Peptides against a protein of PDB entry 6FBK. Designs and how they scored, part 44

Target 1, 90 residues: chain A of PDB entry 6FBK
Amino acid sequence: EDTGVRVELAEEDHGRKSTIALRLWVEDPKKLKGKPKDNGAIEFTFDLEKETPDEVAQEMIESGFFHESDVKIVAKSIRDRVALIQWRRE

## One batch from the design tools (peptide; made by RFdiffusion4, then SolubleMPNN)

Design b2_p19_7_s3 (from b2_p19_7, 7 letters changed)
Fold by OpenDDE base, seed 2:
Structure b2_p19_7_s3 (fold): chain B 90 residues (1-90), chain A 19 residues (1-19)
Amino acid sequence: as target 1 above (90 residues)
Amino acid sequence: MPRYRLIRTEESFSVERIE
């Protein structure tokens, strides 16, 4: 499913670290129920072993980047990218 | 386009605008 939210690696992944740098931004705001803070990108690190997409998404909502009703779509976007990265590491 | 950094620690999180 196209969430309208893009999540990409902000660094080259050599499959060595458990922590990766990601960048997230809204590509299609129509897919969101609420209005994003702005059209900016959010950079963040993600620990593949300890952290969850849902927790990170919740923190983004609390930071004011997204409406509370969009926590799941944001989490899904992160999850999908993380899964892809994990698959490529295998 | 503005750029932000979400800094997360065990105890809390914060936002930094980097562009």
Scores: peptide ipSAE 0.686, ipTM 0.929, DockQ to the pose 0.897
Fold by OpenDDE base, seed 3:
Structure b2_p19_7_s3 (fold): chain B 90 residues (1-90), chain A 19 residues (1-19)
Amino acid sequence: as target 1 above (90 residues)
Amino acid sequence: MPRYRLIRTEESFSVERIE
């Protein structure tokens, strides 16, 4: 499923740290119900062991980057990338 | 495009614009 939200590694992953640097931005705003704050990219760290995509997405909404109705779309985008990264580590 | 950094701690979070 194409969420229209892109999430990529902001650093090279050597599979040694539990934390990774990610970058998130909207590729296709038409996939969102609300309008994003802007077309900027959000850089953030993500702890693969402690944090959840849903909570990070909620924080992004509370920061005003996305409409509350799009929290699950944002969360899914993060989750999908995290899952891919974890898969590549195996 | 602008760039932001979402800084998340155990107790709170904040946003910094870096570009």
Scores: peptide ipSAE 0.665, ipTM 0.924, DockQ to the pose 0.897
Fold by OpenDDE base, seed 1:
Structure b2_p19_7_s3 (fold): chain B 90 residues (1-90), chain A 19 residues (1-19)
Amino acid sequence: as target 1 above (90 residues)
Amino acid sequence: MPRYRLIRTEESFSVERIE
């Protein structure tokens, strides 16, 4: 499923740490119900063992990056990338 | 494109604009 939101590694993943650096940005704003604050990219760290995509997405909403109606689509974007990274580590 | 950093701690979070 294409969410219109891109999430990529902001650093090379050597599979040594539980924490990874990610970058998130809107590739297709038409996929979102609301309108993002701007067309920027968000860098953030993510603990693969302790944190959840849903909570990070909620923090982005509260920070004003996205409309509350898009929390699930943002969370899915993060989740899909995180899952891919975890699968590659196995 | 502007760049932001979402800084998260155990009980708080903040945003920093890089570019």
Scores: peptide ipSAE 0.706, ipTM 0.933, DockQ to the pose 0.903
Fold by OpenDDE base, seed 4:
Structure b2_p19_7_s3 (fold): chain B 90 residues (1-90), chain A 19 residues (1-19)
Amino acid sequence: as target 1 above (90 residues)
Amino acid sequence: MPRYRLIRTEESFSVERIE
């Protein structure tokens, strides 16, 4: 499903680290239930072994980037990208 | 387009604007 939220690698992934650098931004705001507070991009690291997409999404909501009603769609966007990265590493 | 960095630690998190 197209969430309208883009998540991309902010650095090349050689499959050697458990931590990756990601960048997230809204590509299609119409897919969100609420209105994003800003139209910017968010850079963050993600530990493939220790962290979860849902926890990161919750932190983004608490930081004021998204409405609380969109926590799950943001989490899904992160999860989908992380899954692709992990599959590519195999 | 502004750019932010979400910095996360074990017990907390913060936001830094980088552009």
Scores: peptide ipSAE 0.710, ipTM 0.933, DockQ to the pose 0.898

Design b2_p19_7_s4 (from b2_p19_7, 6 letters changed)
Fold by OpenDDE base, seed 2:
Structure b2_p19_7_s4 (fold): chain B 90 residues (1-90), chain A 19 residues (1-19)
Amino acid sequence: as target 1 above (90 residues)
Amino acid sequence: MPRYRLIRTEESFSVEKIE
């Protein structure tokens, strides 16, 4: 599914840490709040053991990075990448 | 209260977790 939101690893994952660096960007700059002229990519850390994609996405909305209507697609994009990372660690 | 703080860099936005 193409949500228009992309999430990838911002660092190499050796499977040693519970926290990982992720990079998120959107195809439509209008979905990103802040300075639209910037790269449009957000780098952030995610704790694989303590955090959930839904909660992190919600907190990003509350922090003003995205519109409330986009919380689900942001959460899905994070979830899909996190699931892939966890799968590769098995 | 928001948990993330936006750090503006030359090339991208960075998100820092805050207390």
Scores: peptide ipSAE 0.208, ipTM 0.694, DockQ to the pose 0.070
Fold by OpenDDE base, seed 5:
Structure b2_p19_7_s4 (fold): chain B 90 residues (1-90), chain A 19 residues (1-19)
Amino acid sequence: as target 1 above (90 residues)
Amino acid sequence: MPRYRLIRTEESFSVEKIE
């Protein structure tokens, strides 16, 4: 599924850390609000043991990075990448 | 494309441009 929100690893995953560095970018710059006005990629850490895609996405919305209507799209994009990472760790 | 770093607070994000 093409959510328009891309999430990838920002570092090599050796499967040793619970925290991973992710990179997020949006195909449609209209979906990205706030400071990154020029459609920049966003790098952030995600704790596989302590955090959920839904809550992280919600924090991003509350911080003004995305429209409220896109919270589930953002969460899904993060979730899909996280699931893939976890799958590869098995 | 320029890059940005998310700065995590307790329950919020801010952004810093990576030069």
Scores: peptide ipSAE 0.363, ipTM 0.806, DockQ to the pose 0.746
Fold by OpenDDE base, seed 1:
Structure b2_p19_7_s4 (fold): chain B 90 residues (1-90), chain A 19 residues (1-19)
Amino acid sequence: as target 1 above (90 residues)
Amino acid sequence: MPRYRLIRTEESFSVEKIE
């Protein structure tokens, strides 16, 4: 599924730590709200053991980065990347 | 493309532009 939201690793994953650095960017710059106005990518950490894509996406919405109607799209994009990372670690 | 760093707080994010 093409959500229009891209999530990738912002660092090389050696499979050693539970916290990973991710990068998120949006195809439609109008979907990215808040302080970024120049179509930049966003980097953030994600704890594979403690956090969920839904909760992190919700925090981004509450912080004003996305519209509430896009929370599921953002969460799915994070989830899909996290699933790939966890799959490769097995 | 410029890059931004999300600074995590207890239940929120802030943004810092990486220059």
Scores: peptide ipSAE 0.358, ipTM 0.804, DockQ to the pose 0.741
Fold by OpenDDE base, seed 3:
Structure b2_p19_7_s4 (fold): chain B 90 residues (1-90), chain A 19 residues (1-19)
Amino acid sequence: as target 1 above (90 residues)
Amino acid sequence: MPRYRLIRTEESFSVEKIE
């Protein structure tokens, strides 16, 4: 499923720590809220052991980066990338 | 966990910490 939201590693993953740096951007700048809509991305840390994609997505909505209607899309995009990272670590 | 907004330009980028 193409959500229009992209999540990638913001650092090289050596599989040594539970926290990872991720970068998130959207294909459609209309999905972003706030001042810099174009050329904008969100960089954030994610704890593979403690955090969930849904909670982090909700935090981004509360911070005003996305519309509430897009929370599931954001969460799914984070989840898919996290799952891929964990898969490669095994 | 820390959160930041990246503002990218053709020649550089800036970082704004989300408080």
Scores: peptide ipSAE 0.046, ipTM 0.610, DockQ to the pose 0.171

Design b2_p19_8_s1 (from b2_p19_8, 10 letters changed)
Fold by OpenDDE base, seed 2:
Structure b2_p19_8_s1 (fold): chain B 90 residues (1-90), chain A 19 residues (1-19)
Amino acid sequence: as target 1 above (90 residues)
Amino acid sequence: RQEELKKKFKRLSVEEALK
């Protein structure tokens, strides 16, 4: 599914840490809340053992990056990338 | 909490994001 939200690694993953640096950017302007000064990616650390895509997505909504109606789309985008990263580690 | 979230999520410029 094309969510209109992209998530990529912000660093090379050597499969050594439980935390990874991610970057999220939006291809669909409607999914962005407000008019941020910078329209670049959002960078953040994701703890593979302690955090979940849904919780992080909700934190992004709380931060004002997205509308509440897009929380599941954001969460899915993060989940899909995380799943791929974990698959490559196996 | 908002301050913590502000530190957690960093908005990059387009230039930084494309590096």
Scores: peptide ipSAE 0.650, ipTM 0.901, DockQ to the pose 0.807
Fold by OpenDDE base, seed 1:
Structure b2_p19_8_s1 (fold): chain B 90 residues (1-90), chain A 19 residues (1-19)
Amino acid sequence: as target 1 above (90 residues)
Amino acid sequence: RQEELKKKFKRLSVEEALK
C-alpha cells in the first residue's frame, strides 16, 4: 500500500542499538497540517523496544504535523519501515 | 510536553533532508 508518506533511516543501521534515527516526509502537501515554512523531512528517534508506530504517529499529530484523520497512514508508514528494519536485523 | 515533542521531532529543510 502506498500511503504517500515515506520513512527512511537517517543513519546507517548496524543492528546494535535499540534506537534508530528515522526521517519522514510526505509527498502530498495536503496531508501536512498548516503551512509550514520548511516542508522537508521530519527527523526523529524511534525506540524499537519501547515505542510503537501508533504512539509516535499520535505524538506527531499532537505536535501539529498532521491531521488526526491521517494518524493511521502515518503510523502505517512508520510501521512498515520499522518492520523492514527489524526483518533485516534477523 | 509540547517542548519535549519539539525536541523529539526535528523539521529539516528540503536541502538538509536530501544531503
Scores: peptide ipSAE 0.652, ipTM 0.902, DockQ to the pose 0.800
Fold by OpenDDE base, seed 3:
Structure b2_p19_8_s1 (fold): chain B 90 residues (1-90), chain A 19 residues (1-19)
Amino acid sequence: as target 1 above (90 residues)
Amino acid sequence: RQEELKKKFKRLSVEEALK
């Protein structure tokens, strides 16, 4: 599914640590809330053992990056990337 | 909490993101 939200690794993953650096950017400006100075990627660390895509997405909503109605789309984008990273670690 | 979230999520410029 094309969510219009892209999530990629911000660093090379050697499969050694439980945390990974991710970058998220939105292809559709309408999905962004407010008027940010820059439309570049949002960088953040994701703990594979302690965090969930839904929780992180909700934190992004609380931070004002997205509309509340887009929380599930953001969460799905993070989830899909995280799953792919975990599969590659196997 | 808002300050902690600002530390967690860093907005990059397009130039920085492409590096």
Scores: peptide ipSAE 0.649, ipTM 0.901, DockQ to the pose 0.788
Fold by OpenDDE base, seed 4:
Structure b2_p19_8_s1 (fold): chain B 90 residues (1-90), chain A 19 residues (1-19)
Amino acid sequence: as target 1 above (90 residues)
Amino acid sequence: RQEELKKKFKRLSVEEALK
């Protein structure tokens, strides 16, 4: 499913540490229920061992980046990218 | 908590994000 939200590595992943730097941005604002603000990417660190996509997405909503109705879309986008990164490491 | 979240998530400019 194309969420319209993109998540990419903000750094080279050598598969050595449990934390990764990510950048998230809305590629297609029309795909979100809540109208997103600026298209500038959101940069953050994700701990592969301690954090979950749902928790991080909820924190982004708390921060005011997205409407609550889009939390699952954001979480899915993070989850999908994290999964790809994990698979590449194996 | 809001201040901690501001440190965790950084909004980049479009120019900075595309570098």
Scores: peptide ipSAE 0.647, ipTM 0.902, DockQ to the pose 0.814

Design b2_p19_8_s2 (from b2_p19_8, 7 letters changed)
Fold by OpenDDE base, seed 1:
Structure b2_p19_8_s2 (fold): chain B 90 residues (1-90), chain A 19 residues (1-19)
Amino acid sequence: as target 1 above (90 residues)
Amino acid sequence: REKRLREKFKRMSVEEAKA
């Protein structure tokens, strides 16, 4: 599924620590209801042991980056990237 | 909490991200 939201590593992952630096941005603004003012990327640290994509997505909405209606799109995009990273670590 | 979230998420410009 193409969410229109891209999530990538902001650093090289050596699989050593539980925290990773991520970068998130909207590839197609038309795919999101909550149109952000800035199309620049959002960088943040994600704790693989303590945080969940849903919680982080909700925090982004609380911070004003996205509308509440886009929480599932953002969460899925984070989840998909995190899953890929974890699979590569195995 | 608001301060913590501001520190957690950093917005960059497209130009800054490409540099």
Scores: peptide ipSAE 0.613, ipTM 0.871, DockQ to the pose 0.698
Fold by OpenDDE base, seed 3:
Structure b2_p19_8_s2 (fold): chain B 90 residues (1-90), chain A 19 residues (1-19)
Amino acid sequence: as target 1 above (90 residues)
Amino acid sequence: REKRLREKFKRMSVEEAKA
């Protein structure tokens, strides 16, 4: 599903750490909150054992990166990428 | 909490992301 939000690894994953570096950016301008100059990628670490996509998405909304109405879309984008990473580790 | 979130999420420029 095309959520309009892209999430990729910000580093090579060797499957050694429980934490991974992710990069997230918006491909759909309608999902942007703020000025166009604030459309740079967001980098952050994600703890595969302790964090959830929904909680991290909520933190991004609280930080002012996205509209509250897009929290589930952001969470889904993170979830899908995290799941793919975990599947590749098996 | 606000300070922690500011440190957790780093906004990069488009140029930085492409480098």
Scores: peptide ipSAE 0.620, ipTM 0.875, DockQ to the pose 0.749
Fold by OpenDDE base, seed 5:
Structure b2_p19_8_s2 (fold): chain B 90 residues (1-90), chain A 19 residues (1-19)
Amino acid sequence: as target 1 above (90 residues)
Amino acid sequence: REKRLREKFKRMSVEEAKA
């Protein structure tokens, strides 16, 4: 599913660390209820063992990056990428 | 918490992201 939010690795993943650097940005604002402006990508570290997509998404909302109504879309985008990364690590 | 979140997430310009 195309959420309109893109999440990709900001670094090469060698499958050695429990943390990964991610980059998130809005590719298609029409996919988001809030229709956010293109203010650049957001880079952050995600701990595969300690963090969850939902919690990180909520932190982004709290930080003012997205509207509350888009929290699940953001979370799904992160989840999908993380799942793919974990799949490739297998 | 606010300080921690500011340190966790970094906003980069499109130009910076492409570089």
Scores: peptide ipSAE 0.618, ipTM 0.872, DockQ to the pose 0.710
Fold by OpenDDE base, seed 4:
Structure b2_p19_8_s2 (fold): chain B 90 residues (1-90), chain A 19 residues (1-19)
Amino acid sequence: as target 1 above (90 residues)
Amino acid sequence: REKRLREKFKRMSVEEAKA
């Protein structure tokens, strides 16, 4: 499923750290109900051992980056990328 | 908490994202 939200590594992953640097941005604003005005990427770290995509997405909503209605879309985008990263590490 | 979130998430400009 194409969420319209993209998440990529902001650094090369050598599989050594439990934290990774990520960038998230809206590739297609038309796919989001909240339709963020700014397409600038959001940079953040994600702790693979302590954080969850849902919690981080909720924090982004709380920070005002997206509307509440888009929390699950954001969470899914983070989850999908994190899963790929973890699979590559194994 | 608000301060922590501001430090955790940084909105980059489109120009910064391209570079």
Scores: peptide ipSAE 0.616, ipTM 0.873, DockQ to the pose 0.750

Design b2_p19_8_s3 (from b2_p19_8, 9 letters changed)
Fold by OpenDDE base, seed 4:
Structure b2_p19_8_s3 (fold): chain B 90 residues (1-90), chain A 19 residues (1-19)
Amino acid sequence: as target 1 above (90 residues)
Amino acid sequence: REKELKEKFKKLSVEEARK
């Protein structure tokens, strides 16, 4: 399912680190229930061993990047990208 | 926690993001 939220690697992944740099931004605001503050991207590190998409999404809500009603859609976008990255590493 | 989150997430401008 297209979440309208895009997540991409912010750096080349060599499969060596347990952490990856990601960038997340809204591609289709119509998919969200709330309205993001701006159309910029959020850059962050994701620890493949310690963090979960749901936790990170929740932290983004706490930071005010998204409305609480969109936590699941944000989490899904992160989850889907992380899964692809992990599959490529295997 | 606000301080920690500000350090964790970096908001980029549209110009920076598309580089």
Scores: peptide ipSAE 0.628, ipTM 0.891, DockQ to the pose 0.814
Fold by OpenDDE base, seed 1:
Structure b2_p19_8_s3 (fold): chain B 90 residues (1-90), chain A 19 residues (1-19)
Amino acid sequence: as target 1 above (90 residues)
Amino acid sequence: REKELKEKFKKLSVEEARK
């Protein structure tokens, strides 16, 4: 499913550490229920062992980046990228 | 918590993101 939200590595992943740097931005705002004003990207560290996409998505909403109604679409975007990264590490 | 989250998430401009 195309969420309209893109998540990419902000650094090269050598599979050595449990944390990764990610960059997230909206490609298609029509896919979101809320209307984020800024079209820039959000950079953040994701701990593969301690954090979950749902928790991080909630934190982004708490920070004011997205409307609470879009938590699931944001979480899915993070989850899909994280899963891909983990699959490539195996 | 607000300050902690602000430190966790760094907002980049479109220009910065394209570098």
Scores: peptide ipSAE 0.632, ipTM 0.892, DockQ to the pose 0.797
Fold by OpenDDE base, seed 5:
Structure b2_p19_8_s3 (fold): chain B 90 residues (1-90), chain A 19 residues (1-19)
Amino acid sequence: as target 1 above (90 residues)
Amino acid sequence: REKELKEKFKKLSVEEARK
């Protein structure tokens, strides 16, 4: 399902590291309950072994990037991309 | 913690993001 939030690799993934660089931005703000500003993307490293989409999403909320009511949709966006990346690594 | 989060997430401008 289209969450309205795009998550893409910020670097090429050679499947060698347990961490990946991701870039996240709002593609369709109508999908979100909050009103995030459309002023770019968030770049961050995601540790495939130590971090979870939910925790990272919560950290983004805490950082003020998204409204608390959108934590699950943000988490789903990250989860879906991470799952796809892991699938391709197989 | 706030400082740590600030360092964890890098906000890019639309122009930077498209590159």
Scores: peptide ipSAE 0.634, ipTM 0.893, DockQ to the pose 0.799
Fold by OpenDDE base, seed 2:
Structure b2_p19_8_s3 (fold): chain B 90 residues (1-90), chain A 19 residues (1-19)
Amino acid sequence: as target 1 above (90 residues)
Amino acid sequence: REKELKEKFKKLSVEEARK
């Protein structure tokens, strides 16, 4: 599913750390109910062992980056990228 | 919590994001 939200590694992953730097931005605003404040991206560290996409997405909503109605879209975007990263590490 | 979240998420400009 194309969520309209893009999530990429903000650093090269050597599979050595439990934390990874991610970058998230809206690729297709039509896919979202709401729009972020600006056209920039959000960069953050994600702990593969302690954090979940749903929790981080909720924190982004709380921070005012997205509308509450888009929390699941944001969470899915993060989840999909994290899953891919973990797959490549195996 | 607000301060913590602001520090956790770094907002990049369009220029920075496209590098």
Scores: peptide ipSAE 0.634, ipTM 0.881, DockQ to the pose 0.838

Design b2_p19_8_s4 (from b2_p19_8, 7 letters changed)
Fold by OpenDDE base, seed 4:
Structure b2_p19_8_s4 (fold): chain B 90 residues (1-90), chain A 19 residues (1-19)
Amino acid sequence: as target 1 above (90 residues)
Amino acid sequence: RKEELEKKFKRMSVEEAKK
């Protein structure tokens, strides 16, 4: 499923740290309910051992980056990228 | 908490993100 939200590594992953730097942005605003503007990316650190995509997505909503109705879309996008990163490490 | 979240998430410009 194409969420219209993109998440990429903001740094090269050598598989040594439990934390990774990520960047998230809306590639296609038309695919989100709230039609967010293409106003740059959000950079953040994700702790692979302590954090969950749902929790981080909730924090982004709380910060006002996205509408509450888009929390699951954001969470899914983070989850999908994190899964790929973890699979590459294994 | 808002203060903490502002430090956690950094909004970048489109130009900066495209680099």
Scores: peptide ipSAE 0.586, ipTM 0.860, DockQ to the pose 0.766
Fold by OpenDDE base, seed 2:
Structure b2_p19_8_s4 (fold): chain B 90 residues (1-90), chain A 19 residues (1-19)
Amino acid sequence: as target 1 above (90 residues)
Amino acid sequence: RKEELEKKFKRMSVEEAKK
């Protein structure tokens, strides 16, 4: 599913750390019920062992980056990327 | 918590994001 939100690695992953730097931005605003305040990407560290996409997405909502109604879309985008990263590490 | 979240999430410019 195309969420309209892109998530990519902000650094090269050598599979050595439990934390990874991610970059998230909106590709297609039509896929979201709301628009982010700014057009710039959001960079953040994600702990593969301690954090979940849902929790991080909720934190982004609290920060005011997205509407509450888009929390699941954001979470899915993060989850999909994280799953891919973990797959490549195996 | 808001300050903590501001440190966690860094908003980049469009220019920086496209690099």
Scores: peptide ipSAE 0.575, ipTM 0.852, DockQ to the pose 0.818
Fold by OpenDDE base, seed 5:
Order: structure tokens, then C-alpha cells, then sequence
Structure b2_p19_8_s4 (fold): chain B 90 residues (1-90), chain A 19 residues (1-19)
């Protein structure tokens, strides 16, 4: 599913660390209820063992990056990428 | 908490993100 939010690795993943650097940006604002402006990408570290997409997404909303109504879309975007990364690590 | 979140998430410019 195309959420309109893109999440990709901000660094090469060698499958050695429990943390990964991610980059998130809105590619298609129409996919989001809040219709966020293109203010650049957001880089952050995601701990595969300690963090969850939902919690990180909520933190982004709390930070003011997205509207409350888009929390699940953001979380899904992060989850999908994380799942893919974990799949490739297998 | 807001301070911690500001340190956690780094906003980049569109130009920087494309590099």
C-alpha cells in the first residue's frame, strides 16, 4: 500500500546493529489527511529491539511534524520499511 | 520531553535529503 510517506535507510545496513538510521519524507501529500507541506526529510535512529513504529510515529506527532490524524499512516510507513529491513536481514 | 524529541529527530532540507 502506498501511504504517500516514504521511509528508507539513511545508512547501509549490514545487519550488525540493533539500531538503524532512517529517513522519512512525504512524497504524496494527498495520501495524508493533514496534507503536510514538503519541509524536507526527517532523519532518526530506530532501535529494532526497544522501539515500535507506533510509538515513534506518536513522538513525531508530538514534535509537530504531523497531524494527529496521520499517526497511523506514519506508523504504517515506518513499520513497512522496518519489516522489509528485517526480512532482508534473514 | 520536547527537548529530547528535538534531538531525536533531525529535519533536513529537501536538497540535503536528495543527496
Amino acid sequence: as target 1 above (90 residues)
Amino acid sequence: RKEELEKKFKRMSVEEAKK
Scores: peptide ipSAE 0.578, ipTM 0.852, DockQ to the pose 0.795
Fold by OpenDDE base, seed 1:
Structure b2_p19_8_s4 (fold): chain B 90 residues (1-90), chain A 19 residues (1-19)
Amino acid sequence: as target 1 above (90 residues)
Amino acid sequence: RKEELEKKFKRMSVEEAKK
């Protein structure tokens, strides 16, 4: 599924620490109801042991980056990238 | 909490993100 939201590593992952730096941006603003004010990426740290994509997505909504109706799109995008990173670590 | 979230999520410009 193409969510139109991209999530990538903001740093090289050596598989050593439980936290990773991520960047999230929307490639197609038309795919989201709650459009961000800026076209720039959102950078944040994700704790692989303590945080979940759903929780972080909710925090982004709370911060005003996205509308509540887009939480699942954002969460899925984070989840997909996190899963890929974890798979590569195995 | 809002200030904490502002510290957690940092908005960058397109130019900065592409560097």
Scores: peptide ipSAE 0.588, ipTM 0.859, DockQ to the pose 0.814

